Peptides against a protein of PDB entry 3S8F. Designs and how they scored, part 204

Target 1, 157 residues: chain A of PDB entry 3S8F
Amino acid sequence: VLTLFVAVPSLMTAFTVAASLEFAGRLRGGRGLFGWIRALPWDNPAFVAPVLGLLGFIPGGAGGIVNASFTLDYVVHNTAWVPGHFHLQVASLVTLTAMGSLYWLLPNLTGKPISDAQRRLGLAVVWLWFLGMMIMAVGLHWAGLLNVPRRAYIAQV
Target 2, 166 residues: chain B of PDB entry 3S8F
Amino acid sequence: DEHKAHKAILAYEKGWLAFSLAMLFVFIALIAYTLATHTAGVIPAGKLERVDPTTVRQEGPWADPAQAVVQTGPNQYTVYVLAFAFGYQPNPIEVPQGAEIVFKITSPDVIHGFHVEGTNINVEVLPGEVSTVRYTFKRPGEYRIICNQYCGLGHQNMFGTIVVKE

## One batch from the design tools (peptide; made by RFdiffusion4, then SolubleMPNN)

Design b2_p21_7_s1 (from b2_p21_7, 14 letters changed)
Fold by OpenDDE base, seed 2:
Structure b2_p21_7_s1 (fold): chain B 157 residues (1-157), chain C 166 residues (1-166), chain A 21 residues (1-21)
Amino acid sequence: as target 1 above (157 residues)
Amino acid sequence: as target 2 above (166 residues)
Amino acid sequence: MEPGKVVFELLKALAEAIAAA
């Protein structure tokens, strides 16, 4: 119940961030309903990483509501579903945000800009990380729904 | 300038907040629908029950594994199960096919899991608390019990067996 | 089933409260 109440301000905050992104995209010349998305700096890993983290956080947040629901939690609790949720919340959002932060912090801290090669490598890293995390998360959630237990190395599936 | 930017931001925020609210209701509706239509097939069969984990092995219905399976009706049984480091008792648990089984599970030591493969029985077992689960095995055979809550060095090998007889 | 019904009712109440706010 508490989590469900917290869901309201959390969603408001999340969509406020989205509003900020829309504004930023429009300032960068994006127009129309979706043109502002393309106008965002997708060539910068410091931007891409946190945004991908936020995208992963969406299903993770929904899963949080499921995990906090008594009846639904009975189905998913201590199954592979739970680590699937964690990998969206921690290994996607938190990790990608940290990665993005480093792509900003290190150049500013050292005074040396990253090379184009480093930038491209950074983009590859964060995209591959995100894709891998999404695949793993989907797999874990699916396995969880099939009643595969967590913290157990064997299952009847 | 700043005023213009402020108005624009407010417009975007209003739109996204409206969308947020809509999505909130969608999520609530989905959860409500699931709760209204979904049945797990496993039902809590008792009220909150407490036991003393320090004496549960010595006295009471969990003390003797040979007396753990109690027939409470023509097609009804209560099974008193201990989850401990590192196993279950009784082991195996023998029950008849088609009977309504009430599992009463507790722990004398630490928190364990009680996950029965091939079923949707999956509960945590807390020392001092009795977990109650009602289930009917429709198919005969062996069902493995798995601990899905870390309980120590032997956790990964903590297994039990339920034997469902025809 | 009873817990599920309770949760359903709580969610419904929450939805109504949000709608009324």
Scores: peptide ipSAE 0.000, ipTM 0.710, DockQ to the pose 0.029
Fold by OpenDDE base, seed 5:
Structure b2_p21_7_s1 (fold): chain B 157 residues (1-157), chain C 166 residues (1-166), chain A 21 residues (1-21)
Amino acid sequence: as target 1 above (157 residues)
Amino acid sequence: as target 2 above (166 residues)
Amino acid sequence: MEPGKVVFELLKALAEAIAAA
């Protein structure tokens, strides 16, 4: 009950952010149903990081609803599914948001803008992190559905 | 024009909110459908049963592992299992193939897990509470019991065995 | 199909798509 209750404000926030992104993309010249996405500042790690975090948070949030469902939780509870869920929520959204925040915060705190090389490196780091996290998360969720237990070094599969 | 900008923002927000609501209903409907149609194979939780963890080893149905398997019917058994640091009692648990087995599991010390490989049996075992799980083993052989809840330094080595006899 | 199997198939498909990319 609590999880489902919290899910409502969270979804509202998520889609509000999406609305803001669409508006920003359209202001930047994006047109059509999806053209606004391409128009977003994908060259800025301070932008890319939290957005990728949000993308990872979508399946994680859906997983939260699954975990809160009595019938569905029985399938996934105390399996590798749960760590997969946590890594999407914490290691993806929270961590990537923190990383993105640093790309904004540090230049402002020091008064020195990041170099182009640092920007490119930042983009590489963020994308690689996201990719690795998605691979791990998919693997953990998959393993969980195969009844691989949580907190055990062995598996029946 | 600030007014136009605000109006535009609101328009997009309204669209996404509508989408949000639609998705919410889809998720709720999916959950409802799942609950209504896909309950087969789910082990239902029984009534909350309490036991004194400080005396469970000394008296009662868990006290003697030799008496842990009780035939309650022609093809029905109740197995009283203790999960403790760091193992299970009795071990092995011997049950016949095709019989309905009711596991009553509790702990004398800390929280443990009771995950039986090759089955959908997966419950947490709390001191002071009795976990009840009903299962019928269709295949003979050995089934490993795994503790999937951290219970101390020996957690990773905490295993049991269920032997299903033909 | 059981919910777990449905989700499994979806995840498998996703994994395969990632592997193929």
Scores: peptide ipSAE 0.014, ipTM 0.726, DockQ to the pose 0.039
Fold by OpenDDE base, seed 4:
Structure b2_p21_7_s1 (fold): chain B 157 residues (1-157), chain C 166 residues (1-166), chain A 21 residues (1-21)
Amino acid sequence: as target 1 above (157 residues)
Amino acid sequence: as target 2 above (166 residues)
Amino acid sequence: MEPGKVVFELLKALAEAIAAA
């Protein structure tokens, strides 16, 4: 029970960020229940990357609750499920946030704005990264549920 | 301006906080559903049992692999298993089909894994602690034990076998 | 969205390049 309570501050933090996104979207002219999403700056890789990271973090966070659950962790512990979770948390959220930060930081450090071509390439990179990470994460979680062990090169599936 | 923005964000936070709490309950419900449908409501529980890893090979129930399988009752056995760098003892572990097996697993050296393919047996083995898992093999045959916790250079080749006899 | 379109165009170009090889 206590381990599940750890999910509370995590969810609060995650959805506080979502609240900030909604505010930003509405400031940009988005209206209605979902119109604010479309109004967000999806043309900026510095924005898109961390947002995609957050999207990947959602199933990862759900998995975090599973991993923190004593009874369910018995099933998934030291299976491919765990690397799947880590790749959503680290290789998606953290990595994409780092990428997004770079797209903001480099222009500011160099004093040179990114070209339109670089912007578009950046968008392609982060979207492709997100897609690949989702495919890999789904595969790892699926394998984990099939009892494929972590840190082993063989499995009877 | 910053104060105004903060106040506005706070308004949205109330809604998202409510959503957050709702999602928390959804996740708890999903966990409950998973337990009910995939584990038949079985909730495993463990007991902390300690052992001296420096003497476990010389004295006690883990010392002699020939005496590792102990019949404790009708169709009930306790198997004392050592996970070490890099293998398992005894190996193979021979148990009868249909018997209730209690595995008592510990390590004399470093942390290992004890993952039995084809079963739900999957525990970490810590020096100084005894991992206890209960299982009944319904099908005869060979079950491979895999170390799924990195334990050194030979980790990838650390395997054991459970032979279930009719 | 524009990013999706960019990704699509790149994937299409890659597919064409693979097909031509």
Scores: peptide ipSAE 0.000, ipTM 0.736, DockQ to the pose 0.023
Fold by OpenDDE base, seed 3:
Structure b2_p21_7_s1 (fold): chain B 157 residues (1-157), chain C 166 residues (1-166), chain A 21 residues (1-21)
Amino acid sequence: as target 1 above (157 residues)
Amino acid sequence: as target 2 above (166 residues)
Amino acid sequence: MEPGKVVFELLKALAEAIAAA
C-alpha cells in the first residue's frame, strides 16, 4: 500500500494539467461541470493531439499501477498486457504530443499558417491514430488477460 | 489581472488535487478488494535459491536430463528444468496427471522465459537463480513451453513440451 | 457492449467529430 504513494506526484501533475484545461475552457466561455470541455479548441490538431494522448494515458496509468504491483504483475508480466500498456503510454501520449508539437512548431518556424485542408488532415490523423491505438491497446490488454505471451508469435488462444 | 488568474488556477488545482488523492485511495481499495476476492494463483515471494550458472550443466540436479524428474512423494515430483539458448531440458518433460509438480528452473547462459500454455506458469529464469513454480496438471496432454523473454537470435524458436500422462 | 458495437460507436463518434471540426 505504501509503495503506491509513489504515484502521488504523478497524479498531482496529471490533474494540475486537467485543472489548466478546465481553466482554459472556462476562459473560452465554457460553463457548468462539462461545458468547459466543449469550449476547448478542438479544431486545432496541435491541441487535440496531446489531449487525446492524455486520455490514453489514463488507462495506461492505471495499468502502470497494476504492473508495479507485486501480486498483480504476476498475472500480467511478459504477456501481451505489457505491450498494451506501453502503446498507451509511449505510442499514444508521447507520440501524440510530438505530433501536436509538430503541428504547432512548423507553422511558427516557417511563419506561415497551415491551410484549412492541412488543419483538417491533421485532425483526421490524430483522431485516427488515437482510435487505432485504443483498439490495439484494448486488444493487447485483452490478449494479455488471456495469457497470450509477450515476445512470441504463437499462442494457444 | 495576473494575480486573479493565478488565484483561479490555484482553486482549480486544489479541487483536482483533492480528486487525485481520492482516486489514489479508490485504486488502493480496488486492488485490496481484488486481492481479497481473487487470491487463487497468487504466489508469494519465496527464499532466494542460487546456483552457479557456470557449473550447472556439469554437476548438480540439472546436469542429467534423464534424472531431471525426481519423485519426492507419493503424488509429488520435482522437475529440474534448464532453460538455455535455445531450448529447454529435459524436453519433453514427462509428468503424471494429478501430481503436484515443483519446477526448479534455472539458466546457464542468459535470461529466459518459462511460460507454459494452458497454465498460469509464467516466470523469468535468471542465470544464478532458481525459479520455483508449483503446479498440478489436472488434464493429460501436451503443454507447450514458450520463452517470452528475448534471449538472442533463436528466441522465437525456443520451445519446450510438457507431456502429462494419465 | 459487444466489441463490434463498441468499435462501430467509436467510428461513428470519430466521424461526427471530424465532420464537426
Scores: peptide ipSAE 0.012, ipTM 0.747, DockQ to the pose 0.031

Design b2_p21_7_s2 (from b2_p21_7, 14 letters changed)
Fold by OpenDDE base, seed 3:
Order: C-alpha cells, then structure tokens, then sequence
Structure b2_p21_7_s2 (fold): chain B 157 residues (1-157), chain C 166 residues (1-166), chain A 21 residues (1-21)
C-alpha cells in the first residue's frame, strides 16, 4: 500500500535539483523560460555528465512507477523492459554521476587542472555514453513491450 | 544575500513542483496508452495455491507427465506443468486449437520462468506455489516456452514446447 | 473491448494505487 509513497521524497529531491539548476543558470546570466539552460556550464564534463544522468533518470523514474504497479508490472515483468529500466537508472544516472565526479575529483586531488584536450575528450565520452544508453534503453523498452523475454538470448519477435 | 537565494529557490521549487505533478499525470497517461495499444493486456493474479515441492514429483497431478493434460469440460483442459532444472514437463505439451487451457505450473527445485512466445503468458514459477494461467490458442503450431528467470548453469538452454493441434 | 475503455481502466487502476499509497 505504501510502496508508491517512496516516490514522494524522490520527487521532492528532483524538484530541488531542478530549482537549483534554474537558479544556477539564471545566476550565470540566463533569462527567460529556457535561457537559463543555455547558460549552464555545458563545457564542463563534471557538470554535463550528472545532468545527462538526471535526464535519463526521468523516463527511468516513470518506469519505476510502472514496475512497482501490481497490474502494470505483470505486463513488463521479466521482459526486456526491466533491463531497459536498469540501464536508465544504473548505467545512466549512477554511472554518469560517477564519471562526472571523477572529472571533478581528479583535478582537485592532484592539484592540476585538466587540459583542454582532456576536457573535450571528457565531453565526448559523456555525450556518447548518454546517446548510446538512450538508444539501448529505447530498444530494450520497445522490445519489452513486444514481450521479448529477459535473460534469454533468443526471441520470436 | 543567502536569504534572497532561499527565496529564489523557493519560487523555483513551487514552479517545478506544479510542473512535475502535471508531467506525472501526463506520463501515467502515456504509459497507460502505450501498454493498452502495444501489449496483450494485463491478466490478474489467481488465488494462491500451495503444494509441497518435495513430493510434487512423486504424487499428485504433476507426478505423471502422461496424465498432465486433463480434460475438465467441453473444449476445456487443465495442464499440469513442472518447471525444473533444466526443462519443462511434459515436453512437448500437446493441446487442441481453440480450447481453453488452464496451466497449473509449479517447480520442484528452484524459481523458474514460464514465458510462452507469441502469447501473453509470462509468469514466475515458485517452489511451493502453483501458478495458474488461462489461455486459448487460436492458431495451430509450435509455441516455445522460455525460462526468463535465472535458475542455474543450464538456464540459457531451458526450453519447452507447446504443440497446438488442429 | 474498446481501446478507450482499456486506457481508462488502466489509468483508473493506477490512480487508485497511487491514491492508496
């Protein structure tokens, strides 16, 4: 009965994170409904990585509600849908946050800033990772809706 | 300065709260639509039925694969299926086309999956419990049963077959 | 089984689950 209630604190956290991002963007000179987004530091892989993780977490969170629903879980349980959810949550948010953390942590630990080449490479890595994960996740969710089984190397569809 | 920042954050939080709630309903609606139009639908769970996994192979309706298919009425059958490491019993399962089939599935050992390709039959099979699934095969042919729950070293090769006869 | 009814029923079921949480 209280299973879905666990989403409330998570949503509250999401609101705070979103508000913080908007605040940060506006402090950086962004104006209007969307101008604050462009003003965020998209040239920093330490910032871009976790933000991309958050973007992946949105559909993943929606999937979490589906997976936690008794009736809807019957449709998606043990299909490719579930791995799709996992890859959005773990391989997107968690992994990208870890990657972003490294881009911040290593320069601070060594006392040396990353080179411009390293920065550009880092940006390429996190964007390519995100793109690949989104493609994979869409494919897995689509396959899941077509009743492709989980933990099987073959499928009729 | 800090107070101003807090006020700004609160204002943004209120906006995002409203937006998030609205989007929640939108996502729920979209998910419901997608599932309704792209899946075979939802089957409610049946009543809980218990069995002793230690004796299910020796006595009862699962003990003899030759007696696994039982006609219970006109064009109605019950099939007692065992999922075990690593296969299904009986195999193949032979049923007539157009008949209402009630699958009673259990396991003598570990948790398995029972996923029938081309159908909406997809259940976990727990030792000590009986999974009940009702289905009518409208098309003749062979339907593959796939174990979609990891059950050991031979999991990837655990398959069964349902043969639907005209 | 009408598509609109199916969607409505699913939405209703999900909303009830959320409300009961």
Amino acid sequence: as target 1 above (157 residues)
Amino acid sequence: as target 2 above (166 residues)
Amino acid sequence: EEPGKVVYDLLKALMLEIAAA
Scores: peptide ipSAE 0.007, ipTM 0.756, DockQ to the pose 0.032
Fold by OpenDDE base, seed 5:
Structure b2_p21_7_s2 (fold): chain B 157 residues (1-157), chain C 166 residues (1-166), chain A 21 residues (1-21)
Amino acid sequence: as target 1 above (157 residues)
Amino acid sequence: as target 2 above (166 residues)
Amino acid sequence: EEPGKVVYDLLKALMLEIAAA
């Protein structure tokens, strides 16, 4: 009950953020239905990281609703599905947001801007992290649907 | 200028709110799809039954593993299973093929899992509560029981076996 | 009909859970 209750404001918040991003992208010269996306600062790891986290959070959020359903939870409970959900929520959104925050925070704390090399490295790290997390998450969710148990080192499938 | 920007933001918010509603329906559809494709044969939760975990080993239907399998009808059995640190009782559990089996599972110590490979039987077992699962084994053979809830140092080795006889 | 009913039932259940929260 509580999970579903908080899901509504969470979704509203997420799409409000998306609206803000669209506005920002259009202010940066983006036009059309999707042109505003390209206009966003994809060269900044402090931006890219949390955005990728948000993208990963979408299926995770949907999974949260699944997990909160009494009927559907019977299917996925204590299977590999659950850690898949956790990794999307914590290891994707939270972690990437933290990583992105560091790319903003450290320059401000030190008073020194990051070098171009550091920026490029940061982008590589964030994208690779996201890719790895998506692969793992998809695998875990898939395994969960195949009834692979959680907290076990063996599986029939 | 601020007013103009605010108005523009609101316009985009309206669009995204509409999109959010659409996505909500998409999520519900995905949930429905998952339910339809993966919940065949789901056993609904039964009435909660309570037991005293401190005495369940000494008295009652779980006390004697030799009496754990009870025939309740011509093709119906009740199996009283204990999940404990670190194993299952009885082990193996022997049941006939094609019979309706009602598992009554409880724990004398800590929370355990009861996950039967090759089936949709997957429940948590709480001390003081009886988990009830109904299943019919259509294929003979051995089915491994796995504890999928961390229960201590021996958790990873906590296995049982259901033997389905022809 | 069955898929539609499932979707409807789930939606209804979701709404009820939200309302009960």
Scores: peptide ipSAE 0.006, ipTM 0.737, DockQ to the pose 0.036
Fold by OpenDDE base, seed 4:
Structure b2_p21_7_s2 (fold): chain B 157 residues (1-157), chain C 166 residues (1-166), chain A 21 residues (1-21)
Amino acid sequence: as target 1 above (157 residues)
Amino acid sequence: as target 2 above (166 residues)
Amino acid sequence: EEPGKVVYDLLKALMLEIAAA
């Protein structure tokens, strides 16, 4: 029972971040229930990258509940499901956050702003990375549900 | 300004917490779907049973592969399986079709996996512990056992076979 | 224990904790 209680602070953190985003969007002139989303700085890879990471983290978090369940773990444990979860949590959230951090940090450290070309390239890289990770994650989770084993080069399917 | 910002954030947090409750129902629905579609035949783990991995090969029910399959009742068997670097014992494991099989699996060396293709049997095997899995094979044939926990250089070649006889 | 019951109990407990937060 206590294992799933770990989900509580994680969810609280996630929704606190969401609340901060809403606040920021509204400060930027966004109105209505969803208008604040459009008002966020989607032209800045330093912003877009970690946000996309957070989006990938949502299904990953849901998977976390599954993986932490004593009963559901019998279904998914040591299948391709687990790498799927990792790639959402680490290769998406952590990696994209790192990418975003670099887009903020490097200009500040060097004193040189990124060029418009670099900004556009950064956006392309981040979005493509996110897309690739989502495709990979869906594939791995699906394979896991089909009982494809983890750490094996062969499968019945 | 900071105080106002914090107050505003707090207000939004309350809204998002309400949304979080809604999302919990979504997660519950997903879990329910998973249970309904993918968890048929899942059996909870039994009591923790311990063994000495240093002697399991020399004495006890795992020591002789020829005596690994024990009939415990009408159409009921217990199979004592060793997962080791890098294989399974006995190999093949021969069991009757339609019989209730209780696998008792342990390791004399390192952690291994015991994943039986075509079944929902998938457990980690820890030295010093006995993994217990109950299963009934409805179809005759050969079922491959795969190690899905990295156990060393020969991990990728670690396979076993269960032969289900009519 | 029934797996479904275990899951239900865990989820119920989680929901109650979140609701009480």
Scores: peptide ipSAE 0.007, ipTM 0.755, DockQ to the pose 0.032
Fold by OpenDDE base, seed 1:
Structure b2_p21_7_s2 (fold): chain B 157 residues (1-157), chain C 166 residues (1-166), chain A 21 residues (1-21)
Amino acid sequence: as target 1 above (157 residues)
Amino acid sequence: as target 2 above (166 residues)
Amino acid sequence: EEPGKVVYDLLKALMLEIAAA
């Protein structure tokens, strides 16, 4: 039980970010319980990418709690579950945050704004990346629960 | 203006922090529920047992694969298994159906995995330590042992077999 | 701009180009 308290700082950070998003959305004219979400700048890949990363990080974080539980870890350890977790944490949050950072950084470094075509392409890239990562992650977690071993090219199921 | 903005941000943060704490308890509750409803197949951790990996092949219960399966009681067996680069010993492991099997697994070289298909047996095997797993095979047949921990160039070919006899 | 629409439009455009080639 004490091990799970390690999750407290991470949860605090995560939901503080969520609070910032809500505040920003409401400042942009969003109203109601979910209207603030729609008001966020979803037309900007520099914004969308890291936010999608955060969304992927949520189930990944939950998985982290599972992995940290010695009892539950017995079930999932060294199965396909583990790489599923990693892909959510690293290949989703970290990678998408890096991608988003580039969409902000490059225009600033060059002094040239991105074109509308580049913006649209950027949005497509980050959304497709996110979708692909979610599909793969779900598949890996599912396979892990079916006792498919990690680091093996063969499995019974 | 800055003060007002700061106050507003703090209000949202407080709300979300409360939510975060609630979610933490939800996760704890979920774990508790899982443990309460899924007690079957949970193998409690045993005491740490250590061996000398440099001599485990030469002396002791792991030294002779022909003596690896030891009957310890009525319908009870202990199987001393070595996981090594790159295979398992003994191979195959032959055990009776319905018998309580205690696997004592160690490694003479590097860390390996011991994953038995069709079972919940899945442990890491560390040199110098003995992994203990208790299992009863209800169905006869062959069960493949898979190494699920990278152990070198031949890792992908590291397999074993458990033969459960009627 | 709706993200789903962006993805859909690009995929559609790609498919049309492939079909036309």
Scores: peptide ipSAE 0.005, ipTM 0.760, DockQ to the pose 0.021

